# Peptides against a protein of PDB entry 6RO1: the designs that were tried, part 79

Target 1, 216 residues: chain A of PDB entry 6RO1
Amino acid sequence: LGKEIEEYIHKPKYCLPFLQPGRLVKVKNEGDDFGWGVVVNFSKKSNVKPNSGELDPLYVVEVLLRCSKESLKNSATEAAKPAKPDEKGEMQVVPVLVHLLSAISSVRLYIPKDLRPVDNRQSVLKSIQEVQKRFPDGIPLLDPIDDMGIQDQGLKKVIQKVEAFEHRMYSHPLHNDPNLETVYTLCEKKAQIAIDIKSAKRELKKARTVLQMDEL

## One batch from the design tools (peptide; made by RFdiffusion4, then SolubleMPNN)

Design b2_p18_1_s1 (from b2_p18_1, 5 letters changed)
Fold by OpenDDE base, seed 1:
Structure b2_p18_1_s1 (fold): chain B 216 residues (1-216), chain A 18 residues (1-18)
Amino acid sequence: as target 1 above (216 residues)
Amino acid sequence: KLLGELLNKDGTYEPIYS
């Protein structure tokens, strides 16, 4: 259900009005979760569909994201990677396709005018952390209906399902339904298996890269 | 410290402090 909501909110027709400088957004790229970052700016890029020649504009948002230090070294050749949990990382302005936004917050931060200095970028990370402390239940999200004005009936149905589910969970705690606990455990196991498969694929890709280096 | 702004349901923003 959360993923279904994401499919609406990251559409340019809905999210562009909210991508002002300072807006908190979450960025996910495949298996890379950058967490919360801050919008710096966005731009419309001209793109042409390869097959039809039709104009298909791409929207790129520059987002200040917490990146690994390794991303700094390989910035010319490799995509930015999120900081490891145990790593401090460095805040970097990363160009992101708008469809990679997994969440948009109702929060807008005040950001330094000049983000070239590392200290200014790192100050934004401190601000994000302070906002997270202010919202112990999580950084507030834009409401897709009330804030973003999305009128899509499909989304409304998704929201209704979420609300009905939350209401049922609140009224009947999971502890009273042993079947529900089993379903959650199975979902968690499935999610873990998906992560493990993805990790294994990454390791295989790395191993192939090493193999290619030994053949050179 | 002033950190930013929070969008309210009425479309107004309120300040967020640390």
Scores: peptide ipSAE 0.584, ipTM 0.952, DockQ to the pose 0.755
Fold by OpenDDE base, seed 2:
Structure b2_p18_1_s1 (fold): chain B 216 residues (1-216), chain A 18 residues (1-18)
Amino acid sequence: as target 1 above (216 residues)
Amino acid sequence: KLLGELLNKDGTYEPIYS
């Protein structure tokens, strides 16, 4: 269900109005979870779909992400990698395809105007960490209906299912809801299928400076 | 310290402090 919501929120027609500088977003690229980053800018790139000739604009969002030090060395030729749990990492501005946004927060940070200095970039990480302290249950998300104004009936149905599920979770232990296992299993299967498709496609694509799913 | 702002349900923003 969370992934189904993600399929709506990462659509340019819905998320672009909220990708202002300072917006907190989560970035996930296959197995690489960058966690929370901060939007710096976004751009529309002209793209032509292979085989159809149709114009399919690519939306690239520049996101300040916590990257591994190794990513800095190979940033010209390899996709950025998230910082390891045990390392400090370095905040880097990474171009990310918009569909890799797994979450969009209601929070907007004030960011330094000049992100070229390392200290300015690292100050943003400190700000993210301070925000996380303010929200012990997690950084608040934009509501896809109320905040983002998504009117899609498919999403409304998904939200209703989530709400019904949450209501059941609060009313009954999760382990007693057979539908929970089904939803989790379906989510895991869909996740696994997505991982498998992505892993299969990863091996085929050249070094890209833009963080993207290998499906592109 | 002012960190940023939080979008409220009414469409307004409230400041977030450290």
Scores: peptide ipSAE 0.568, ipTM 0.949, DockQ to the pose 0.820
Fold by OpenDDE base, seed 4:
Structure b2_p18_1_s1 (fold): chain B 216 residues (1-216), chain A 18 residues (1-18)
Amino acid sequence: as target 1 above (216 residues)
Amino acid sequence: KLLGELLNKDGTYEPIYS
């Protein structure tokens, strides 16, 4: 259900008005989860669909993301990789296809005008961390209906289902079952292994300057 | 320190501080 909502919010017709500089966004590229980053700018690129010759504009958003130091060395030739959980990483401006935005926050940060200095980029990470401290339940999301103005009936139905599911889940006595934590931990571990395998396979893929550009 | 702004459900913005 969360993924179904994502399919709406990452559409350019809905999200572009909210991709102002400083907007907090989550970026996920298949198995690579960058977590929260900050929008720097976006651009529209002309693209021609290879099979139909139809014009299909690509929207690239430059997002300041926490990247692994290893990926920085090859940034000109290889796609950026997220920092490891235990790694500090380094904040880099990464061009990202708009459909890789997994979430958009209602928070908009003030960012330095010049992001060329490392210190300025790293200061933004500190700001993200401070925002996270202010929102212990998680950084607030834009409401797709109330904030983003999405009128799609399909989305409304999805949201209703999510709300109903959440209500049932929280009302269910098993929600506090300690056995659920064990099951979730095992599922997360399996998911992580699957992600790691996917990530390893991607290291063999050609160098990309824009995330998923070569897959389009 | 002023960090940014939050869009509220009522369409207003509020400042976020550290």
Scores: peptide ipSAE 0.584, ipTM 0.952, DockQ to the pose 0.797
Fold by OpenDDE base, seed 3:
Structure b2_p18_1_s1 (fold): chain B 216 residues (1-216), chain A 18 residues (1-18)
Amino acid sequence: as target 1 above (216 residues)
Amino acid sequence: KLLGELLNKDGTYEPIYS
């Protein structure tokens, strides 16, 4: 379900109005999870589909991300890599395709006007960390329906399923088993269910895309 | 310190402080 929601929110038609400078976003590129970064700007690139000649604009968002210092050395030839958990890393402005945004926050940060100095970029990381301290349950997300105004019935059905599932999870008496292990197991199960729903939706989307291709 | 703003459910923004 989380991946299913992600498939909606990263679509340019929905997310572009919210990609203002300072917007907190999560960036994932394949196996690379950059975590929370900050939007600097976005641009529309002209693209033409090679087979149809149809205009298919690409949207690139510049995001200030915590990168490994090693990735900075080869920045001209290699894609930026996320900082390791145990390293400080360095905040860098990275061009990211909009579909790589895994989450969009309701939070917008005030950022320095000049991000060329390293100290200004690193100050943004401090601001992200301060926001994270204010939200111990996680940085708040934009609501795809209420905030982003997505009217897609498929998304509404997904959200209803998530809400029903969460309600069932919360209405099950969490045996106040004070054992931290039970809370971790429930969090892991919730995470696994989120992964499974994401996988199921990928399969459903593939199946629908295949069905739509067979009807053409 | 003022950090930024939070979008509320009513569509308004409120300030976030450190």
Scores: peptide ipSAE 0.582, ipTM 0.951, DockQ to the pose 0.812

Design b2_p18_1_s2 (from b2_p18_1, 5 letters changed)
Fold by OpenDDE base, seed 4:
Structure b2_p18_1_s2 (fold): chain B 216 residues (1-216), chain A 18 residues (1-18)
Amino acid sequence: as target 1 above (216 residues)
Amino acid sequence: KLLGELLNKDGSYEPIYA
């Protein structure tokens, strides 16, 4: 259901009017979740489909994203990678295809005019973190119907299904649907596995850092 | 500190502060 909504909101015909400088957006590229970033600008690139000769315009949005420092060293040859959870990371302007936007916020930040200095880019991360503190339930999203004006009947049906599902989840006492317990236990297990993997990676990194310090 | 603005349901924007 959430993914089905994403398939609408990332379409250029719907999202481009909202990709103003300072707009908060989420970027996800395959397995790489960058989380919340800030739109700097967007551009339309002419693309010609190789087989049909049809004009298929590509839309690229420059997004200020929290990247790993390791990825920045190889930025000439490798795609930017998201900062590790325990890493501070560095804010970088990354060109992103518009279809990689997983969410668009109703929030627009004031951003520095010059993003060339590292300190100016890092100040935007501080601003994102302050916004996140103001919204403990999560940064608010644009409403795809009310804010984005999407009139597609397919989306309306998806929203109705989400609302019906949520209503069923809240109206059924959590205790009696074995499927809900399995989804919650799977979500909790997945969250716990993610925490355990994160912890194991931290311990491995600490152990490796200690081993490297003992070899010096 | 003024951080930005929030789009309201009525299409107005409200300021967001730190």
Scores: peptide ipSAE 0.585, ipTM 0.952, DockQ to the pose 0.668; fails the geometry check
Fold by OpenDDE base, seed 3:
Structure b2_p18_1_s2 (fold): chain B 216 residues (1-216), chain A 18 residues (1-18)
Amino acid sequence: as target 1 above (216 residues)
Amino acid sequence: KLLGELLNKDGSYEPIYA
């Protein structure tokens, strides 16, 4: 269910209006979870689908992410890696494909104008941590319907199923609703289709140093 | 300390403080 919602919110059609500087976003690349980062800017890159000649624009968002120190050494040739749990890490501006945004917050941070100094980048990490303290139940998310204005009936049905499931889970904690398996299976199938669309799009994109382009 | 802004359900923004 959460993955199905993610497949809507990371679409450029829906998320681009919310990718202003300072917007909190979660970045996940396969097994690499960067957690919460901050949008610095985004850019549209022209791309042509090789088989159809159709224009398929790529959207790259520069996100300030907590990276491992090891990833800094190879930043020109290797994809950034998230800081280890016990590592301090370093905040780096990482170019990320928009479809790697796993969540978008309703929070926008005030960020330094110049992010070249390490101290300015690390100050943003402190600001993220202070926001996390302010929201002990987690950083608030944009509502995909109310905030993002997504009118897709498929999403509305997913949200209704999530709400109904949550309501049933809270009202009847012992009910293994067999409809859960059906909802999970449908969610997994849609997630797989989304992965397949993502993989097909990635096969087309093999030549770019953007997070996820080199590993396919 | 002013940290940023929060989008409210009504579409308004409110300041977030540390």
Scores: peptide ipSAE 0.573, ipTM 0.950, DockQ to the pose 0.809
Fold by OpenDDE base, seed 2:
Structure b2_p18_1_s2 (fold): chain B 216 residues (1-216), chain A 18 residues (1-18)
Amino acid sequence: as target 1 above (216 residues)
Amino acid sequence: KLLGELLNKDGSYEPIYA
């Protein structure tokens, strides 16, 4: 269910209006969970689908993420890696494909205007940690319907299933609802969209290693 | 300390403090 909601939220048509500087977002790339980061900016890249010649714009969001210090040394050749749990890490501005956003918060942080100094970047990590203390049950998410205005009937059905499942879990903790399986099948159809993003690789090669661009 | 703002359901923002 959460993964299906994610498949709507990370779509540019829905999330772009909310990718303002300071917006808290979660970034996940396969097995690499960066946790909560902060949007710095986003850019639209022209992309042409190799097979159709259709213009398929690629959206890259620059996100301030807690990265491993080891990955920073190799940042010219290797994708950024998340800081280890026991590591302090370093906050770095990482270019991320928009579809790697696993969550978008209703929270916007005030961020330093100049993120070149390490201390300014690390101050944002402190701000994230203070927000996490304020929300012990987790940083609040944007509501995909009420906040993001997503009108997709597929999403509404997913949310209704989540709400019904939650209601049943709270009212009857012992019943696993088998209807969770129908939710997983909708995820498979949208995995096809990830294949189309593979073709976008060629134009972004020129400036910085975009997270997942080399893996796509 | 003012940290940021939280989007409310009505579309307004409330301040978040440390």
Scores: peptide ipSAE 0.573, ipTM 0.950, DockQ to the pose 0.786
Fold by OpenDDE base, seed 5:
Structure b2_p18_1_s2 (fold): chain B 216 residues (1-216), chain A 18 residues (1-18)
Amino acid sequence: as target 1 above (216 residues)
Amino acid sequence: KLLGELLNKDGSYEPIYA
């Protein structure tokens, strides 16, 4: 269910209006979870599908992320890696494919105008940590329907199922809900969006410095 | 300390403090 919502919210047609500087976003790349980062800017890159000649625009968002210091040494050749749990890490501006945004917050941070100094970047990490303290139940998310204005009936059905599941979980924590079968139909829609993500991945293989999911 | 802003359901933003 959460992954199915993610597949809607990371679509450029829905999320681009909310990718303003300072917006909190979660970034995940395969096994790499960067957690919460901050949008710096986004760019549209023209790309041409090699087989159809159709224009398939790629959207890259620059996100300030907590990275391992080890990955920064090889930043010219290797993709950034998330900081280890025991590591302090360093905040770096990382170019990220928009489809790697796993969540978008209703929160926008005030960020320094100049992010070139390490101290300014690290101050943003402190601000994220203070926001996390303010929201002990987790940083608030944009509502896909109310905030993002997504009218897709498939998403509305997903949300209704999530709400119904949550309501049932809170009302009857021990009841095996037999309607788990309706969750499988949601997995099929997930597969279609995964195909769209795979197509976007092929086209960005040229930029090794852009955080992307490798085609396995 | 002012940290940022939170989008409300009415489309307004409220300040977030530490």
Scores: peptide ipSAE 0.567, ipTM 0.949, DockQ to the pose 0.830

Design b2_p18_1_s3 (from b2_p18_1, 5 letters changed)
Fold by OpenDDE base, seed 2:
Structure b2_p18_1_s3 (fold): chain B 216 residues (1-216), chain A 18 residues (1-18)
Amino acid sequence: as target 1 above (216 residues)
Amino acid sequence: KLLGELLTKDGKYVPIYS
């Protein structure tokens, strides 16, 4: 169900208004979990759907992410990799396809205006860590309905199912909600979006290395 | 230290401190 909600929140039509500089976002690319990063900027890239010829713009968000030092050396040719748990890593501005945003926080950080100095980038990591301390139960998320204003009936149904499931789980811990299967039908829409994204990635690769899911 | 701001349920931003 969380993944299904994610499929809504990472849609440009919903999330773009909230991708202001300083917005905390989670970035995940396949098995690579970058955790919380900070939005620096976003850009709209012109794209044409391969089969329809329709304009399908791609959205790339530049996110300050904690990256492994090894990935920095190969950043020109390889996608950034998250810092290992045992390493400090380095905060880097990484271009990320918007659909790789797994979460969007209600928190916006104040960030340095100049992120070229490593110390300025690392200061943002310290700020993230301080926010995490402030929210021991997790960094607060934007509410898809109340904050993001998503009116999609499919999402409302998903949320209702989540709420019902949670209620039942608390009341009946062993009860599986059979209606969860209907939520997976929303994943089919994601699959179609993924196909569209795959085609569009080719244009972005021409300009710069963009963090993307390879299996798309 | 002022870290940032939090969007509240009423649509306002409140400051977050360390």
Scores: peptide ipSAE 0.566, ipTM 0.949, DockQ to the pose 0.782
Fold by OpenDDE base, seed 4:
Structure b2_p18_1_s3 (fold): chain B 216 residues (1-216), chain A 18 residues (1-18)
Amino acid sequence: as target 1 above (216 residues)
Amino acid sequence: KLLGELLTKDGKYVPIYS
């Protein structure tokens, strides 16, 4: 269900108005989870669909992400990789396709105007960590309906299902609700399917995405 | 320290401090 919500949130028509400099966003690319980063800027790129010739604009957001130092050495030829769990990493501005945003926060950080110095970029990581301390239950998310103004009936149905599931989960012990296991399994399957679809879409666009990221 | 701002349910931004 969370993944279904994500499929709405990362659509340019919904998220672009919220991709202001300083906006906290989560970035996930296939198996690479960068966690929380900060929007620096976004751009619209003209793109022509290879097979149809139709104009399909690509939206690229520059996100300050914690990257592994190893991946930075190969940044000219390889995609950035997230910092390892035990690695400090380095904050880098990474061009990210908008559909790779897994979450958008209601938080906007104040960021340095000049992000060329390493110290300025690393200061943003410190700010993210301070925000995380401020929100021990997790960095707050934009509400897709109330904050983002998404009116899609499909999303409303997803939200209703989430609320119904949560209500059942808290109202009945897990062991006493045979429907909870079914709903949980269905939610997991649906989440997995959504992940798989996203991964498949990413893989299909991976070569193009990498090429476009290298051209950015 | 002022870190940023938070969008509240009423559509307002409030400051966030460390």
Scores: peptide ipSAE 0.583, ipTM 0.952, DockQ to the pose 0.793
Fold by OpenDDE base, seed 1:
Structure b2_p18_1_s3 (fold): chain B 216 residues (1-216), chain A 18 residues (1-18)
Amino acid sequence: as target 1 above (216 residues)
Amino acid sequence: KLLGELLTKDGKYVPIYS
């Protein structure tokens, strides 16, 4: 259900008005979860669909993200990677396709005017961490209906299902429905399988890259 | 310290402090 909501909120027609400098956003790229970052700016890029020649605008948002130090060394050749949990990492401005935004917060941070100095970028990480302390239940999200004004009936149905589920969970503690535990276990297994498939695909891609290097 | 702003249900932004 959360993923279904994400499919609406990351659409340019809905999210662009909220991508102001300082907006907190979550960025996910396949198996790479960058967590919360801060919007610096966005741009519309002209793109032409290869098959139809139709204009398909590409929206790129520059997001200040916590990246691994290794990403800094290979920034010219490799995509940015999220910092490891045990790593401090470094805040970097990363160009991100708008559809990679997994969440948009109702919070906007004040950010330094100049993000070239590392200290200024790292100060934003401190600000994110302070916001997280203020919201122990998680950084608040934009409401897709009330805040973002999404009128799509499909989304409304998803929200209704979420609310009904939450209400049932609250009114009937999970302990009373053995079927719910089974459903959760199945959902977790399915999610793990999806991760394993993605990991296997990445390993296959790496193996192919190594194979291509050996053939050169 | 002023950290930023929070959009409220009424469409207003309120300050967030550390």
Scores: peptide ipSAE 0.573, ipTM 0.950, DockQ to the pose 0.781
Fold by OpenDDE base, seed 5:
Structure b2_p18_1_s3 (fold): chain B 216 residues (1-216), chain A 18 residues (1-18)
Amino acid sequence: as target 1 above (216 residues)
Amino acid sequence: KLLGELLTKDGKYVPIYS
């Protein structure tokens, strides 16, 4: 269910208005979970689908992420990797394809104007940690309907199912949701949209060490 | 300490403190 909602949220037509500097976002790339990072800026890249000749613009968001120090040594040739749980890591500005945003927060941080100094980047990590302390149940998410204004009926149905499932889970934790199968089927249809976005990503990887999913 | 802003249901941003 969370993955189904993600398929809507990471669409440029919905999320771009909310990708202002300081916006908290989660970044995931295949098995790599970077956790919460902070938007620095975004850009639109012109892309032409090789098979159709249709314009399929790629959207790249620069996100300040906690990266492993090991991955930074080869930053010219290798994609950044998330910091290990036992590692301090280093905050780095990483170019990320917009479809790799797994969540968008209602929180916008105040960030330093100059992120070139390491100390300024690390201060943002401290701010993220303070926000996490402020929200012990998790950093608040943008509401896809109320905040993002998504009117898609498919999303509304997914949310209704999530709410119904959560209500049943909290009311009857041992009861199987008979509608769970219907929810999974909707998740699979949304996963196809994610695959189509992945194909466009391969072309951008040739030009930049842009964080992308390798699975087409 | 002022950390940032939180978007509320009424479409307004309110300050977040540590």
Scores: peptide ipSAE 0.567, ipTM 0.949, DockQ to the pose 0.823

Design b2_p18_1_s4 (from b2_p18_1, 7 letters changed)
Fold by OpenDDE base, seed 3:
Structure b2_p18_1_s4 (fold): chain B 216 residues (1-216), chain A 18 residues (1-18)
Amino acid sequence: as target 1 above (216 residues)
Amino acid sequence: KLLGTLLTKDGKEVPIYS
């Protein structure tokens, strides 16, 4: 169900309005998980479908990502690779196909106007880390229905299934299902997305409460 | 320090601080 939600979110017709400079996004390319990066800009490229000759525009988003220093040396010939967990890495602006966005945050960062200096790029990493500290349960996600305005009935059904599953999981602990591990793995992914949506909704409430308390 | 903004459920952008 989480993957099904991602299939809606990464569609250009839904996500492009939210790909403003500073928007936090997750980038995943096959086995390479870059984690959270920051949108710099996006571009529309003309493409022609090979079989129909129809125009099928490609959307490329430039995302500031934490990359391995090793991959940067080969950047002329090889795709950027994510920094290793034990590596500091370096923030680089990487062109990414829009369908490789696995998540879009409700957070937009202020970014330096000039990202050519390495220090300016690295400062963005520090900002991401500060946001992560502010949201210990995870960086808040855009709600696909409430924030992104997706009206697709298929997505609504997926969300309803996730909500129903969460409700069942909390109301009836699946202690007796022998397929618990498969259900839990699917449920952990579904629950993680629903927890990410619900946590995003709760963190929005908490952030609102903190902002209201600071205004008091 | 001001880090950025957060889009709330009511469609408002609220500041995020460190």
Scores: peptide ipSAE 0.573, ipTM 0.950, DockQ to the pose 0.654
Fold by OpenDDE base, seed 1:
Structure b2_p18_1_s4 (fold): chain B 216 residues (1-216), chain A 18 residues (1-18)
Amino acid sequence: as target 1 above (216 residues)
Amino acid sequence: KLLGTLLTKDGKEVPIYS
């Protein structure tokens, strides 16, 4: 369901108005998750479909992302890679196709005007980290309907399903599901049986030890 | 420190501080 929502959000007709400088966005490229980055700018590139000759505009957003230092050394030949969890990494401006945006935040950061200095880029990472501290439940997302104005009925149906699922998950505390109670009762019974078997084995071992002492 | 702005449900931008 989350992926279905992403398919609407990353469409240029919906997201471009929100790709202002400083906008927090998540970037994911195949198996590479860059996490939260910051929009620097975007551009529309004219592209021609090779088979039809039709104009197919490409939208490229420059995003400040935390990249591995290893990928930067090979940047002339290799695509940027996300920083490893234990790596400090370096913030770099990376050109990203708009459809690779997995999320768009309602947060816009103030960013330095000149991002050429490493210190200015790293200051943005500090700002992202401070925002994350302010939102322990996660950085807030743009609402696709209320904020982004998406009127697509397919999206509305997806959201309704998500809301219904969340409501069911929260309204039925795990404690009131008879099946969950049955599973817990079965797990408790198994745990009790395991304890009883262990206790019985200990008693048998004690009885054998006493019998061995009486034979000595 | 002023970090940025948050777009609220009513369409307002409110400041975010560190």
Scores: peptide ipSAE 0.578, ipTM 0.951, DockQ to the pose 0.667
Fold by OpenDDE base, seed 5:
Structure b2_p18_1_s4 (fold): chain B 216 residues (1-216), chain A 18 residues (1-18)
Amino acid sequence: as target 1 above (216 residues)
Amino acid sequence: KLLGTLLTKDGKEVPIYS
């Protein structure tokens, strides 16, 4: 269910108004989870669909992400690798396709005006960590309905299901619901399918981006 | 330390401190 929500949230028509400098966002690229990063800016790139010739604008957000030191500076998300759990890593500005945003926070950080110095970028990581400490239950998310104003009926149905599930979880101890395992298994399967669909879409988009880069 | 702002349910931006 959470992944179904992500499919709405990362749509440019919904998320672009919230991609201001300093906005906390989560970035995931297939198996690479960068965790929470900070929006620096976004841009609209012209793109032509290879099969239809239709204009399909690509939205790229520059996100300050904790990357492995082995990652190339200012590389695309496809080339950047997240820092290992045991690695300090380095905060790098990475161009990210908007559909790779898995979450958008209601938090906006104050960021240094100049992110060229490593120390300034690393200071942002410290700020993210302080926010995480402030929110032990997780960094707060934008509400897709109330904050983002999404009116899609499909999303509303998903949210209602999530709320109903959460309400049932809190009202009845999970151990007392004989269908809980079935519900969890179905939710996990659905979540996995949603991941697979998202991954397939990302792969398709990567292939298109590579094709477009070869044509440039 | 001032870290940033939080968008509240009423649409207000409130400061977040460490």
Scores: peptide ipSAE 0.568, ipTM 0.949, DockQ to the pose 0.815
Fold by OpenDDE base, seed 4:
Structure b2_p18_1_s4 (fold): chain B 216 residues (1-216), chain A 18 residues (1-18)
Amino acid sequence: as target 1 above (216 residues)
Amino acid sequence: KLLGTLLTKDGKEVPIYS
C-alpha cells in the first residue's frame, strides 16, 4: 500500500510543484536507499520515445544526498552510492529521476547559496539531522490529498484500505494473530508510508502544537 | 537556530528551529 502511494507521489504532475530548493525528499534507487536528501533544483529534459517519436519529457531533480566516499572516487564512471551506516559519508549533489523519489516532506530547509564547498554541503546534513531529532517519529510527509491535491480515486481507495487496516490492527489484540507479523512485515513497508504519513501528521500536529505553545 | 519551514494544513509555512 505504501508503494502504491509512492506511485502517485513521484508522478511529475503531482510532485513538481513541491520540488522547490530545500525540500526534503527520500531517494531510493533499487537496492540503494539514500534516505533523506534536500532538493537543490529540478530540470525538464526533452526526451523522444524511440518507437513513436512522441515527446516524453524526463524530469531530473538535483538532490543533495549523503554518499559513500568510495563511490565518489568513481563518480566519473559509476553512479553515486548511499553512505554506509558506519561511515560519515559526504553530501553530494546527485541528479535523480523524479520517479525515484520515495517520499516528499512538508519540511523545506534553508540551504547555502553556494554548495561547491564541502563544508556547506555537510552543513545541510547537520540540518537534516537536527530536523530528524525534532521529529523522533519521522520527518513529516506531505499529505498526498490535503497538501499535494491529488484527486485520483485509486489513491483514495489505497488510503482507505490503509486506514481500515490500521483500525483493525489497533482494535484486535496483537498477540493472537500469527498472520499479523507477516502482514505486518509486508504492510510495515507499505504501512510505514501510511504510518509515516499518519505519524508525520501527528508529529506535524505535535510540532505545530509545540510551536503554538512557544508562541504563547 | 532557524532550520527551515514546515508546510501547515492551511498552506502556511511555519519556521522550524533547532
Scores: peptide ipSAE 0.581, ipTM 0.951, DockQ to the pose 0.674

